# Ledger of designs, part 11: peptides against a protein of PDB entry 2C5K

Target 1, 91 residues: chain A of PDB entry 2C5K
Amino acid sequence: EDPFQQVVKDTKEQLNRINNYITRHNTAGDDDQEEEIQDILKDVEETIVDLDRSIIVMKRDENEDVSGREAQVKNIKQQLDALKLRFDRRI

## One batch from the design tools (peptide; made by RFdiffusion4, then SolubleMPNN)

Design b1_p11_1_s2 (from b1_p11_1, 8 letters changed)
Fold by OpenDDE base, seed 4:
Structure b1_p11_1_s2 (fold): chain B 91 residues (1-91), chain A 11 residues (1-11)
Amino acid sequence: as target 1 above (91 residues)
Amino acid sequence: MVKLTKLSRLP
């Protein structure tokens, strides 16, 4: 198993879970789950930084075509941004 | 209830 792909998969699954949660909880709550979502969103942001760094290292050290990985990270960033927008717009 | 867990990290 490629750890990069595992992290990508896990990240997307987490974002999907949060998205599903927001769908069921369309108003901002003041519960432990809301705080946990915020924590996970921050963790996703940090994970994206790590993914980007791994790509830089891969380009430098492995001299491989990383275009596919860059596209995956871009997709995750877009998913995160869309989710953050949904999350923050809740009343 | 959605089970929320921490993300995996790159080694």
Scores: peptide ipSAE 0.050, ipTM 0.699, DockQ to the pose 0.730
Fold by OpenDDE base, seed 2:
Structure b1_p11_1_s2 (fold): chain B 91 residues (1-91), chain A 11 residues (1-11)
Amino acid sequence: as target 1 above (91 residues)
Amino acid sequence: MVKLTKLSRLP
């Protein structure tokens, strides 16, 4: 029940769902699911900002080793960037 | 059709 880890897990699962959808829909559509994916990608970006802010607060207030959390956020950013590229390149 | 859900936010 670590809120940070829960958000990381949820974010990863959403990105995986999008990746699986793109695999089955390799051409750009004009349906409600395409718009929903765009919305979720934007929501993931905002979530990453919140995760980064939480790490900053932990470094400042708790003086905890946040290296593991920073690595997790970095991994999510890489996954997001890869999915954005894959999503945008569809024709 | 894949069901997509809204992301959680940090409390």
Scores: peptide ipSAE 0.049, ipTM 0.697, DockQ to the pose 0.775; fails the geometry check
Fold by OpenDDE base, seed 1:
Structure b1_p11_1_s2 (fold): chain B 91 residues (1-91), chain A 11 residues (1-11)
Amino acid sequence: as target 1 above (91 residues)
Amino acid sequence: MVKLTKLSRLP
């Protein structure tokens, strides 16, 4: 499988796992739980940076579907932003 | 509690 698509898939799945966790735990947890969620969200942000850098390299190959990959990364960024908002609104 | 896991990285 394409490594780019594998990372996209893993990122989407992890964001969904956090979203489901927040659904089951809509109250802010202890410091250890909050730190774990924040660590994963930071890891997603770093992964998005890696995906963007990968696209820059792919633009040097005219045979690559760069527009499709850019749309996928945009969708992940939107999902991350929505999840951060949901995380911050917990009481 | 289900522990969350780290993400994969591009090679």
Scores: peptide ipSAE 0.049, ipTM 0.699, DockQ to the pose 0.711
Fold by OpenDDE base, seed 5:
Structure b1_p11_1_s2 (fold): chain B 91 residues (1-91), chain A 11 residues (1-11)
Amino acid sequence: as target 1 above (91 residues)
Amino acid sequence: MVKLTKLSRLP
């Protein structure tokens, strides 16, 4: 499998897991999982930077059409932003 | 408890 697609898939799965957790835990608490979620959200942000960098390199070095990859990264960013808003609004 | 793991990274 394409390493880029594997990272995209893993990232979306992580965000989905967090979203499911928030659904079951709609109040913020002093839980080990709350800290882990915050760490994963930061990892997602860093992963998005790496994905964007990889696209830049592909455009420059391979001169390939990367529109599909750009759309995938955009979708992940939107999913992350929505999830962060949901996470932060919990009481 | 939902098990969460660290993300994969590009090489």
Scores: peptide ipSAE 0.050, ipTM 0.697, DockQ to the pose 0.806

Design b1_p11_1_s3 (from b1_p11_1, 8 letters changed)
Fold by OpenDDE base, seed 2:
Structure b1_p11_1_s3 (fold): chain B 91 residues (1-91), chain A 11 residues (1-11)
Amino acid sequence: as target 1 above (91 residues)
Amino acid sequence: MVKLEKLSRLP
């Protein structure tokens, strides 16, 4: 499988897992799982930066149409932003 | 829950 697509897939699956956790835990806790979620969200942010850099390199060096990949990264950013909003608004 | 490890396998 294309490494780019694998990263996209893994990132979206992880965000879905966090979303499911928040659904089950609608109040903020002070436990290891809450800390793990915060760490994962930061890892996702860094992963998105790496995905964007990958696209820039492809535009420059490979002369391929990257519109599909740009749309995928945009979708992940939207998913992350929605999840961060849910996470932060918890009491 | 499994923590997402940063992937260094991007091209």
Scores: peptide ipSAE 0.055, ipTM 0.674, DockQ to the pose 0.480
Fold by OpenDDE base, seed 4:
Structure b1_p11_1_s3 (fold): chain B 91 residues (1-91), chain A 11 residues (1-11)
Amino acid sequence: as target 1 above (91 residues)
Amino acid sequence: MVKLEKLSRLP
């Protein structure tokens, strides 16, 4: 098992779940679910930092091509940014 | 999050 890939997968799934939530809740609420979504978004941000750090460590300590992993993290960042924009623009 | 367990295995 590659834990990096699992983290990437889990992160994308979380973002997809939030995206689906926004589809069903296109108006900003003030309930526990909205707060949980905000918490998850923060967790995703922290996860991305950890993924980046892991890549740095791999580049330093391992002799492996990390280009694929860098592209995956970039994709997650883009997905997060798009989702945050959608989430924050809700009335 | 389940991710935390997996993150702990990252370098």
Scores: peptide ipSAE 0.049, ipTM 0.680, DockQ to the pose 0.157
Fold by OpenDDE base, seed 3:
Parts: structure tokens; C-alpha cells; sequence
Structure b1_p11_1_s3 (fold): chain B 91 residues (1-91), chain A 11 residues (1-11)
């Protein structure tokens, strides 16, 4: 397994963990866990930037088909956006 | 509550 796929996997798993947390905590709280989730979401955003940079490097240096990787990153972005919306809508 | 682990980035 290459590092790109490992990061994709870890990112999706992390987003799923947060999604499960929101399911158990459907009301927004003012606790350390809520702040930690916000921090993780920020880390995911920055990780996505790194994934995109990795794809740019592959297109330039490896001359490989990156369409599959671009689709994976797009999927993660959609998952993140949906999760943010769910997180922010809690009262 | 169990703490969540933060994601590690690409090296």
C-alpha cells in the first residue's frame, strides 16, 4: 500500500469516526471533545491540501494516470463538506 | 469520553 492510499484511508476513517460521534451527540456541547473535533476537521482540510499536492507532483514527475486519485480526493472533500454541515447544524 | 486521534499527514 502506497502512502497516498494510506492517507486516503485514514482520512475517511477519521471522518467516519466524527460522523459517528455526531450521531451519539446530536446536540452541540461546549466541551473538550467538541473542540477536538473542530481541530480534527481542520487537520483533515490540511491533509486534503497535501493529497492534492501529491497528485500535482504525480502528474508532473511520474506521468501516471491520476484520475483515480483525483476521484478519491473529490470523494473525501464531499464527505468533509457533508460532515461540516451536519456538525454545524447541531443546536 | 474517549479522545479522538488526530490525523497524520502525508510526509
Amino acid sequence: as target 1 above (91 residues)
Amino acid sequence: MVKLEKLSRLP
Scores: peptide ipSAE 0.066, ipTM 0.687, DockQ to the pose 0.733; fails the geometry check
Fold by OpenDDE base, seed 5:
Structure b1_p11_1_s3 (fold): chain B 91 residues (1-91), chain A 11 residues (1-11)
Amino acid sequence: as target 1 above (91 residues)
Amino acid sequence: MVKLEKLSRLP
């Protein structure tokens, strides 16, 4: 499998796991799992930066159409933003 | 609680 696609898939799965956790835990907790979620969200943000960089390199060096990859990254960003909002709004 | 696994990116 394309490494780019693998990273995209893994990132979306992480966000889905967090989303499922929030659904089961609609109030903010103060446990190890809450801290782990915050760490994962930061890891996802870093991963998105890496994905964007890879697209920039591909556009520059290969002169290939990257619109599909750009759309995938955009979708992940939207998913992340929505999840962060849900996470932060918990009482 | 179900433990989450942190994302591990391939190099």
Scores: peptide ipSAE 0.061, ipTM 0.686, DockQ to the pose 0.583

Design b1_p11_1_s4 (from b1_p11_1, 7 letters changed)
Fold by OpenDDE base, seed 4:
Structure b1_p11_1_s4 (fold): chain B 91 residues (1-91), chain A 11 residues (1-11)
Amino acid sequence: as target 1 above (91 residues)
Amino acid sequence: MVELKKLPRLP
């Protein structure tokens, strides 16, 4: 498995874990993991930047169709945005 | 409690 697909997979799984956390913790600051969740959301944002950069490098250095990878990153961005909306709306 | 995993980084 290429590292890109592993990162995509693990990122989506991490977002799912956070989504499940929000379901159980629908109030801000009610768990000691609150700060850790914030840190992970930031890590996901940084990971998305790295994925995008990886695609740019592939376009430059390789003559391969990256449309599939671009679609995967777009999907992760959408998942993150939806999750952030849920997280930020907690009371 | 969520088992939080460190995300892998691209090389």
Scores: peptide ipSAE 0.098, ipTM 0.731, DockQ to the pose 0.751
Fold by OpenDDE base, seed 3:
Structure b1_p11_1_s4 (fold): chain B 91 residues (1-91), chain A 11 residues (1-11)
Amino acid sequence: as target 1 above (91 residues)
Amino acid sequence: MVELKKLPRLP
């Protein structure tokens, strides 16, 4: 399996786990896991940076069509942004 | 319950 696709898959799965958590914990400060969720979100952000860097390297060094990978990263960014908005809107 | 999971890093 391509390492890029593995990272994409794992990132999306992690975001889905957080999304499911927010569904069960729709009140801010309701449990002790909020800090852990914030840490995971930061880890996802760093992972997205790594994905973007990987695309830059492929575009430079391999002359491969990266449009599909760019679309995947864009989708993950949108998923992260939507999740952050949902997390921040908890009262 | 969410588990803190370390994501794989690209080489």
Scores: peptide ipSAE 0.099, ipTM 0.731, DockQ to the pose 0.815
Fold by OpenDDE base, seed 1:
Structure b1_p11_1_s4 (fold): chain B 91 residues (1-91), chain A 11 residues (1-11)
Amino acid sequence: as target 1 above (91 residues)
Amino acid sequence: MVELKKLPRLP
């Protein structure tokens, strides 16, 4: 896999890990774990920015078809948003 | 392509 696909894969896997954690720990109250999850979610957001930047560079400098990559990033954004919603709804 | 970095993994 190229670096873009590797980052996409790792990002989706990380989001799945957090989602599984929330399933097992569906109560808010562990401040340390909450901070860790928030930090990872921020890392995911920064990674999405990097993915978008790579697509912009590919469009501008490499003249590649990026439609598939744009769809992948869109999917990650949707997964992140859904996960944030689950995280915020913990009681 | 811009340099991309891997995410830290949850323990």
Scores: peptide ipSAE 0.075, ipTM 0.681, DockQ to the pose 0.059
Fold by OpenDDE base, seed 2:
Structure b1_p11_1_s4 (fold): chain B 91 residues (1-91), chain A 11 residues (1-11)
Amino acid sequence: as target 1 above (91 residues)
Amino acid sequence: MVELKKLPRLP
């Protein structure tokens, strides 16, 4: 599989896992995995930066249509933002 | 429980 698509897939799956966790844990600090979730969210943010950089390189060096990849990264950013909002609003 | 997964790194 294309390494870009593998990263996209794994990132979305990780965000889904966190979303399911937040559904089960609607109170902040009630689980020892709180710090682990924050670490995963930070790793996702860094991964998105890497995905964006990859697209910039492809536009510059490969001269290929990257619109599909840009749409995928946009979708991941939206998923992350929604998840952060759910995470932060917990009491 | 959430399983911590290390995300692949792009080359």
Scores: peptide ipSAE 0.096, ipTM 0.731, DockQ to the pose 0.826

Design b1_p11_2_s1 (from b1_p11_2, 5 letters changed)
Fold by OpenDDE base, seed 3:
Structure b1_p11_2_s1 (fold): chain B 91 residues (1-91), chain A 11 residues (1-11)
Amino acid sequence: as target 1 above (91 residues)
Amino acid sequence: MLRLPKKFVEK
């Protein structure tokens, strides 16, 4: 499998897991699980930076159409932003 | 670096 697609898939799966957790836990907790979610969200932010960098390299070195990959990264950014809003607005 | 999907376990 394409390593880029594997990273995209793993990122979306992690965000989906957190989204499902928030659905079941609509009140903010002060436990190790809430801290782990915050850590994963930071890991996703760093992963998005790495995905963007990989696209820059592909545009420079491979001269391939990267529009599909750019759209995938945009979708992940939107999913992350929506999830952060859900996570942060919990009381 | 993403955590492996299996590391996140709902409590």
Scores: peptide ipSAE 0.042, ipTM 0.656, DockQ to the pose 0.410
Fold by OpenDDE base, seed 4:
Structure b1_p11_2_s1 (fold): chain B 91 residues (1-91), chain A 11 residues (1-11)
Amino acid sequence: as target 1 above (91 residues)
Amino acid sequence: MLRLPKKFVEK
């Protein structure tokens, strides 16, 4: 499989898992999972940077579907931002 | 327990 698509898939799945966790845990607590979620959100942020960089590299190949990949990264960024808002605003 | 996302390596 395309490594880019695998990373996109994994990233979206992680964000969905966190979203589901927030739904079950709508209050911030001293749960070991809270720290893990913060770490994952940071890793997702770094992953997005790497995906953006990879797109720059892919633009050097005229045969690549760059527009589709740019849209995927944009979607992940939007999902991350929405999730951060939900996570950080918990009491 | 959540798994960490797979790292992407730029070429």
Scores: peptide ipSAE 0.049, ipTM 0.641, DockQ to the pose 0.070; fails the geometry check
Fold by OpenDDE base, seed 2:
Structure b1_p11_2_s1 (fold): chain B 91 residues (1-91), chain A 11 residues (1-11)
Amino acid sequence: as target 1 above (91 residues)
Amino acid sequence: MLRLPKKFVEK
């Protein structure tokens, strides 16, 4: 079990769920789900910060190759940025 | 911890 991989997986799954919601709701609404999505996007941003911090610690303490983990975090950042753009551009 | 609204929870 790798807690880092679990967090990565959970984050990507949540972003995918939001992406699916936006597909079904291409107009900006003023409902509780829209507010929850905004909150989740913020939570994802904070999670990414925590993932980056964890990589810094691993580089210092474990002397392991973290390149794979850095690539995963980069992928999540790209997914988040694309999703934010899609969310914000809704009419 | 990421929150999962009921709408986003897998059934």
Scores: peptide ipSAE 0.048, ipTM 0.664, DockQ to the pose 0.194
Fold by OpenDDE base, seed 1:
Structure b1_p11_2_s1 (fold): chain B 91 residues (1-91), chain A 11 residues (1-11)
Amino acid sequence: as target 1 above (91 residues)
Amino acid sequence: MLRLPKKFVEK
């Protein structure tokens, strides 16, 4: 498995784990777990930036069809946005 | 690099 696909996989798994946590903890807490989740979500955002940059480099330097990778990053962005909305709506 | 804290390693 290439490094790009590994990062995509790891990112999606991390988001799924947070989603499962929110299911078990549907009320907002003021504890270290909530702060840690916020930190992880920020790390995911930074990872997405790196994925986008890698696609730009592939388009420029390798002249490869990156449409599949662009679709994967779009899917991760959608998953992140949905999760952030779910996280923020907790009472 | 994504952090995988032990709390979030398990699904």
Scores: peptide ipSAE 0.048, ipTM 0.676, DockQ to the pose 0.231; fails the geometry check

Design b1_p11_2_s2 (from b1_p11_2, 6 letters changed)
Fold by OpenDDE base, seed 2:
Structure b1_p11_2_s2 (fold): chain B 91 residues (1-91), chain A 11 residues (1-11)
Amino acid sequence: as target 1 above (91 residues)
Amino acid sequence: MLRLPKKFVEL
């Protein structure tokens, strides 16, 4: 399996899990799960940076079309931004 | 229990 695609898949699954959590927990809590969500969101940000860097390397070292990978990373960024907004706006 | 995202590193 392509490790890039595996990371993309895993990241999307995490974002979906967070989205489901926020749906069930529409009020901000001060529990271990809220802290875990914050940590995961931060790690997703770092993962996106790593994905972007990998695309830069592929553009430099490979003559392959990376447009599909760029579109996938863009989609993940949009999902992350939407979740951050939902998470931060809870009462 | 949530898992942390898997990181990807390209050298």
Scores: peptide ipSAE 0.041, ipTM 0.633, DockQ to the pose 0.092
Fold by OpenDDE base, seed 4:
Structure b1_p11_2_s2 (fold): chain B 91 residues (1-91), chain A 11 residues (1-11)
Amino acid sequence: as target 1 above (91 residues)
Amino acid sequence: MLRLPKKFVEL
């Protein structure tokens, strides 16, 4: 499988797992899992930067489907932003 | 425990 697509898939799955956790835990707690989630959200943000960088390199190859990959990264960014909003607004 | 996402490393 394309390493880009694998990272996209893993990132989306991770965001979905966090979303499911928030659904079960609508209150912020002093739980070790809350810190782990914050770390994962940071890692997802860094992963998006890496994906964007990879797209810049792929744009130099005329045979690459850059538009599709740009749309995927945009979707992940939107999913991350929505999830951050849900996570941070918990009481 | 959630696994961390894989990093995409550009070569």
Scores: peptide ipSAE 0.040, ipTM 0.629, DockQ to the pose 0.070
Fold by OpenDDE base, seed 1:
Structure b1_p11_2_s2 (fold): chain B 91 residues (1-91), chain A 11 residues (1-11)
Amino acid sequence: as target 1 above (91 residues)
Amino acid sequence: MLRLPKKFVEL
C-alpha cells in the first residue's frame, strides 16, 4: 500500500475514534482522557503538515498529478476542524 | 520522508 494512503487512512480512523468518544462523552471532563484527546488532535495537525509537505515534494520532483492527494488532505482538514469544533462546544 | 503510520490510541 502507498505510505501516503496508509497515513490518510490511519488519520481518518483516529478522528473517527475521537468522534465516537465525544458521542459517548458529550460533557467535558477534567480527566486524563480529555487531555489524551487534545494530544491526539495535535498529532493529527502535525500529520496534516507532513502530508502537505509530501505533496509539495511530489509536485516539485515527480511532476505527477497530485490533485487527488490534495483533495484527500482537504477532506482530512475539514474532518479535523469539524471535530475540534464539536470537542470545544461540549459543556 | 512520510511519517510511518500512526499508532492508534484506543478511546
Scores: peptide ipSAE 0.034, ipTM 0.639, DockQ to the pose 0.493
Fold by OpenDDE base, seed 5:
Structure b1_p11_2_s2 (fold): chain B 91 residues (1-91), chain A 11 residues (1-11)
Amino acid sequence: as target 1 above (91 residues)
Amino acid sequence: MLRLPKKFVEL
């Protein structure tokens, strides 16, 4: 399996898990899971940076069409941004 | 406990 696709898949699964958690927990609680979610969101941001870097390397070294990979990373960024807004709006 | 995303190491 392509390690890029595996990371994309894992990242989307984490964002979906957090989205489902927020649906069940519409108020910010002092729950240990809130800190864990913040850590996951930070790790998703760092993972996106690594994915972008890998695309830059592929464009330079392999001369491959990376348009599909760029679209996948763009989609993850949009999901992350929407989730952050939802997470931060909880009272 | 939620699983953290994997890091992409191959650059």
Scores: peptide ipSAE 0.040, ipTM 0.628, DockQ to the pose 0.084

Design b1_p11_2_s3 (from b1_p11_2, 6 letters changed)
Fold by OpenDDE base, seed 5:
Structure b1_p11_2_s3 (fold): chain B 91 residues (1-91), chain A 11 residues (1-11)
Amino acid sequence: as target 1 above (91 residues)
Amino acid sequence: MLKLPKKFVEK
């Protein structure tokens, strides 16, 4: 299994879990789950940085077409941004 | 935290 694809998959699954939580919890709660979600979102941001770095390395060292990987990272960024907006808009 | 192997993260 390609480690890049595994990280992409895991990241999207984590974002989907958060999205499902927000669907069930449309008001901001004061429970431990809210803090956990914030921590996960930060982890996802850091993971995206690592994914971008991996693309830079591949582009430099492997001389491979990275357009597919760039598109995947772009998609994750869009998913993250949409999720953050949804999370922050809760009252 | 989700992490790639170090070889991908060095920059």
Scores: peptide ipSAE 0.033, ipTM 0.669, DockQ to the pose 0.110
Fold by OpenDDE base, seed 2:
Structure b1_p11_2_s3 (fold): chain B 91 residues (1-91), chain A 11 residues (1-11)
Amino acid sequence: as target 1 above (91 residues)
Amino acid sequence: MLKLPKKFVEK
């Protein structure tokens, strides 16, 4: 039970849910779900900041290799960026 | 909002 891994997993699942929504809604809408997605994307951005900070703490306080965790955060950032682009491109 | 426990986040 690693809280870092749990947050990573939950974040990726949330991004996947948004990706699925965009697939079903290729036109931008003005409904509560569109607004919720905007909020979730912002929450994911904040979560990534927290994940990065956690890695800084681990590098400082632990002698363990954090390269795996850095790679996971990088992957989430890439997923977020791709999703933002897809979301914003809708008309 | 997803967040790590405070002890894992640098202030």
Scores: peptide ipSAE 0.034, ipTM 0.669, DockQ to the pose 0.110
Fold by OpenDDE base, seed 3:
Structure b1_p11_2_s3 (fold): chain B 91 residues (1-91), chain A 11 residues (1-11)
Amino acid sequence: as target 1 above (91 residues)
Amino acid sequence: MLKLPKKFVEK
């Protein structure tokens, strides 16, 4: 399988899992799960940076049309931003 | 416990 697509898929699945969690936990807690979610969100941010870097390399070294991959990363960024907003606005 | 995402650079 394409490693890029696998990482995209895994990242979206993580964000969906967190989104489902906060649906069931609409108030901010002081437990290990809240800290774990913050850690995962940070890891997702770092993963997005790596995905962007890979696209830059593909543009430079392969001269391939990467517009589709750029759109996928943009979608993940939008999903992350929406999730972070939802997570942070909990009381 | 949630699974952490894989890193692209970790291949």
Scores: peptide ipSAE 0.037, ipTM 0.641, DockQ to the pose 0.094
Fold by OpenDDE base, seed 1:
Structure b1_p11_2_s3 (fold): chain B 91 residues (1-91), chain A 11 residues (1-11)
Amino acid sequence: as target 1 above (91 residues)
Amino acid sequence: MLKLPKKFVEK
């Protein structure tokens, strides 16, 4: 597994952990875990930017087929967006 | 406590 795939895997695992937390905590709280989740979601957004940047470099410098990597990043973006909606709609 | 994801930059 290359570094790109490792980051993709780690990111998806983080989003899954947060999704599981929301399932167990379906009401918005004001505790350290809620703040930590907000921080992780922000870091995931920044990680997605880095993944996109890496794809741009691969297309420019290595002339590689990046269609598979673009699809993976698209999937992570969709997972993040769905999770943010679920997080924000908690009562 | 959740671990933050790793970051990746090619260049």
Scores: peptide ipSAE 0.039, ipTM 0.635, DockQ to the pose 0.103

Design b1_p11_3_s1 (from b1_p11_3, 4 letters changed)
Fold by OpenDDE base, seed 1:
Structure b1_p11_3_s1 (fold): chain B 91 residues (1-91), chain A 11 residues (1-11)
Amino acid sequence: as target 1 above (91 residues)
Amino acid sequence: LRLPKKFTAPE
Protein backbone atom coordinates (compact mmCIF):
# COMPACT_ATOMS: atom_id res chain seq x y z
CA GLU B 1 0.00 0.00 0.00
CA ASP B 2 1.28 3.42 -1.01
CA PRO B 3 -1.26 6.25 -0.89
CA PHE B 4 1.09 8.58 -2.76
CA GLN B 5 1.41 6.18 -5.68
CA GLN B 6 -2.33 5.56 -5.69
CA VAL B 7 -3.00 9.28 -6.01
CA VAL B 8 -0.37 9.60 -8.74
CA LYS B 9 -1.88 6.70 -10.65
CA ASP B 10 -5.45 7.93 -10.38
CA THR B 11 -4.45 11.48 -11.29
CA LYS B 12 -2.71 10.34 -14.46
CA GLU B 13 -5.66 8.14 -15.36
CA GLN B 14 -8.02 11.06 -14.86
CA LEU B 15 -5.94 13.28 -17.14
CA ASN B 16 -5.88 10.49 -19.72
CA ARG B 17 -9.67 10.20 -19.58
CA ILE B 18 -10.05 13.91 -20.28
CA ASN B 19 -7.44 13.75 -23.02
CA ASN B 20 -9.29 10.88 -24.67
CA TYR B 21 -12.54 12.82 -24.45
CA ILE B 22 -10.92 15.88 -26.04
CA THR B 23 -9.58 13.65 -28.80
CA ARG B 24 -13.10 12.40 -29.53
CA HIS B 25 -14.53 15.90 -29.11
CA ASN B 26 -11.97 18.21 -30.67
CA THR B 27 -14.43 21.11 -30.61
CA ALA B 28 -15.94 22.60 -27.49
CA GLY B 29 -19.12 20.82 -26.48
CA ASP B 30 -22.01 21.76 -24.26
CA ASP B 31 -21.26 24.23 -21.49
CA ASP B 32 -22.04 21.53 -18.94
CA GLN B 33 -19.30 19.24 -20.26
CA GLU B 34 -16.79 22.07 -20.58
CA GLU B 35 -17.52 23.16 -17.03
CA GLU B 36 -17.11 19.59 -15.79
CA ILE B 37 -13.70 19.37 -17.47
CA GLN B 38 -12.68 22.71 -15.95
CA ASP B 39 -13.77 21.55 -12.51
CA ILE B 40 -11.76 18.35 -12.82
CA LEU B 41 -8.68 20.21 -14.04
CA LYS B 42 -8.92 22.43 -10.96
CA ASP B 43 -9.29 19.33 -8.80
CA VAL B 44 -6.13 17.91 -10.39
CA GLU B 45 -4.31 21.17 -9.63
CA GLU B 46 -5.33 20.88 -6.00
CA THR B 47 -4.24 17.23 -5.99
CA ILE B 48 -0.81 18.26 -7.27
CA VAL B 49 -0.56 20.81 -4.45
CA ASP B 50 -1.31 18.03 -1.97
CA LEU B 51 1.32 15.79 -3.55
CA ASP B 52 3.91 18.58 -3.32
CA ARG B 53 3.00 19.19 0.32
CA SER B 54 3.42 15.52 1.10
CA ILE B 55 6.91 15.61 -0.41
CA ILE B 56 7.79 18.65 1.70
CA VAL B 57 6.68 16.78 4.81
CA MET B 58 8.70 13.73 3.80
CA LYS B 59 11.82 15.84 3.33
CA ARG B 60 11.30 17.40 6.74
CA ASP B 61 10.15 14.49 8.85
CA GLU B 62 11.17 11.18 7.27
CA ASN B 63 14.73 11.66 5.98
CA GLU B 64 13.72 9.73 2.86
CA ASP B 65 14.95 10.16 -0.70
CA VAL B 66 12.08 11.92 -2.48
CA SER B 67 13.72 12.43 -5.87
CA GLY B 68 11.58 9.74 -7.46
CA ARG B 69 8.39 11.26 -6.11
CA GLU B 70 9.47 14.72 -7.24
CA ALA B 71 10.00 13.35 -10.74
CA GLN B 72 6.52 11.81 -10.70
CA VAL B 73 4.90 15.08 -9.66
CA LYS B 74 6.86 16.93 -12.33
CA ASN B 75 5.55 14.48 -14.91
CA ILE B 76 1.96 15.00 -13.77
CA LYS B 77 2.40 18.77 -13.96
CA GLN B 78 3.66 18.44 -17.52
CA GLN B 79 0.73 16.20 -18.41
CA LEU B 80 -1.69 18.71 -16.91
CA ASP B 81 -0.12 21.63 -18.77
CA ALA B 82 -0.26 19.76 -22.06
CA LEU B 83 -3.90 18.88 -21.49
CA LYS B 84 -4.79 22.48 -20.61
CA LEU B 85 -3.20 23.59 -23.86
CA ARG B 86 -5.28 21.12 -25.86
CA PHE B 87 -8.42 22.02 -23.95
CA ASP B 88 -8.01 25.76 -24.45
CA ARG B 89 -7.16 25.51 -28.16
CA ARG B 90 -10.41 23.81 -29.11
CA ILE B 91 -12.83 25.87 -31.19
CA LEU A 1 -3.93 12.50 0.33
CA ARG A 2 -7.18 12.60 -1.60
CA LEU A 3 -8.08 11.11 -4.95
CA PRO A 4 -9.26 13.40 -7.72
CA LYS A 5 -12.84 13.26 -8.89
CA LYS A 6 -13.36 10.72 -11.64
CA PHE A 7 -14.43 12.02 -15.03
CA THR A 8 -17.34 10.03 -16.39
CA ALA A 9 -18.00 11.79 -19.66
CA PRO A 10 -20.56 10.65 -22.18
CA GLU A 11 -19.25 8.92 -25.27
Scores: peptide ipSAE 0.177, ipTM 0.801, DockQ to the pose 0.735
Fold by OpenDDE base, seed 5:
Structure b1_p11_3_s1 (fold): chain B 91 residues (1-91), chain A 11 residues (1-11)
Amino acid sequence: as target 1 above (91 residues)
Amino acid sequence: LRLPKKFTAPE
């Protein structure tokens, strides 16, 4: 098991769950749900920071190619940005 | 590394 890949996988699944919810609910709804979504989006941002830090440590301490991991984090950032745009556009 | 919070939404 690779903890880095597990975090990447769970983060993408979480963003997909929110995206699916926004698709079903294209307008801002229950305040509790909106707050939960916002909390998770912030949690994803913090997760991305942790992933980036782990890559920095690997580049420093390990003599391995990290380009694949950097590409995965970039993909998550793009997915997060797209989701934020959809979330913020809802009335 | 930490895992993200899981979202559970109504139907």
Scores: peptide ipSAE 0.175, ipTM 0.798, DockQ to the pose 0.759
Fold by OpenDDE base, seed 4:
Structure b1_p11_3_s1 (fold): chain B 91 residues (1-91), chain A 11 residues (1-11)
Amino acid sequence: as target 1 above (91 residues)
Amino acid sequence: LRLPKKFTAPE
């Protein structure tokens, strides 16, 4: 088991779920849903911080190449940024 | 590491 990969996978799935919702709801609607999405986006941001921290720990405590994990986190950040752009631009 | 909260979209 690789908990890092599990978190990466679930994070991307979360972003995909929100992206799909935004696709179906291209305008801001129910405040409760918008707030939930915002909360999850913040949760994703915190998750990314945790992923980065785990990589830092790996660099310090482990003797393994972390480039692959760094690339994965970078990809998630890009996905988050793209989603936030779509989310925030909705009227 | 922790998993993010799951989103369940309505509609």
Scores: peptide ipSAE 0.201, ipTM 0.813, DockQ to the pose 0.768
Fold by OpenDDE base, seed 2:
Structure b1_p11_3_s1 (fold): chain B 91 residues (1-91), chain A 11 residues (1-11)
Amino acid sequence: as target 1 above (91 residues)
Amino acid sequence: LRLPKKFTAPE
């Protein structure tokens, strides 16, 4: 069990779910769904902060290569930024 | 670490 990898996996899956929804709904129309998406995007941002902090702790307390984990977090950030752009551009 | 909130989208 690696809780870091579990969080990474679930975060990416969550972003994929939102991306699929936005693809099916290219225009905003349901305020309840739009608000839920916005809430989850903020939750993902906080999750990324926690992931970054965990890497900082690993660099400090562990003598292990964290480059792989840093690359994973970078990938999630890119996925989030792309999704935000799609979300915001909808009318 | 905490898991993110799950989005349960309708149609």
Scores: peptide ipSAE 0.183, ipTM 0.803, DockQ to the pose 0.770

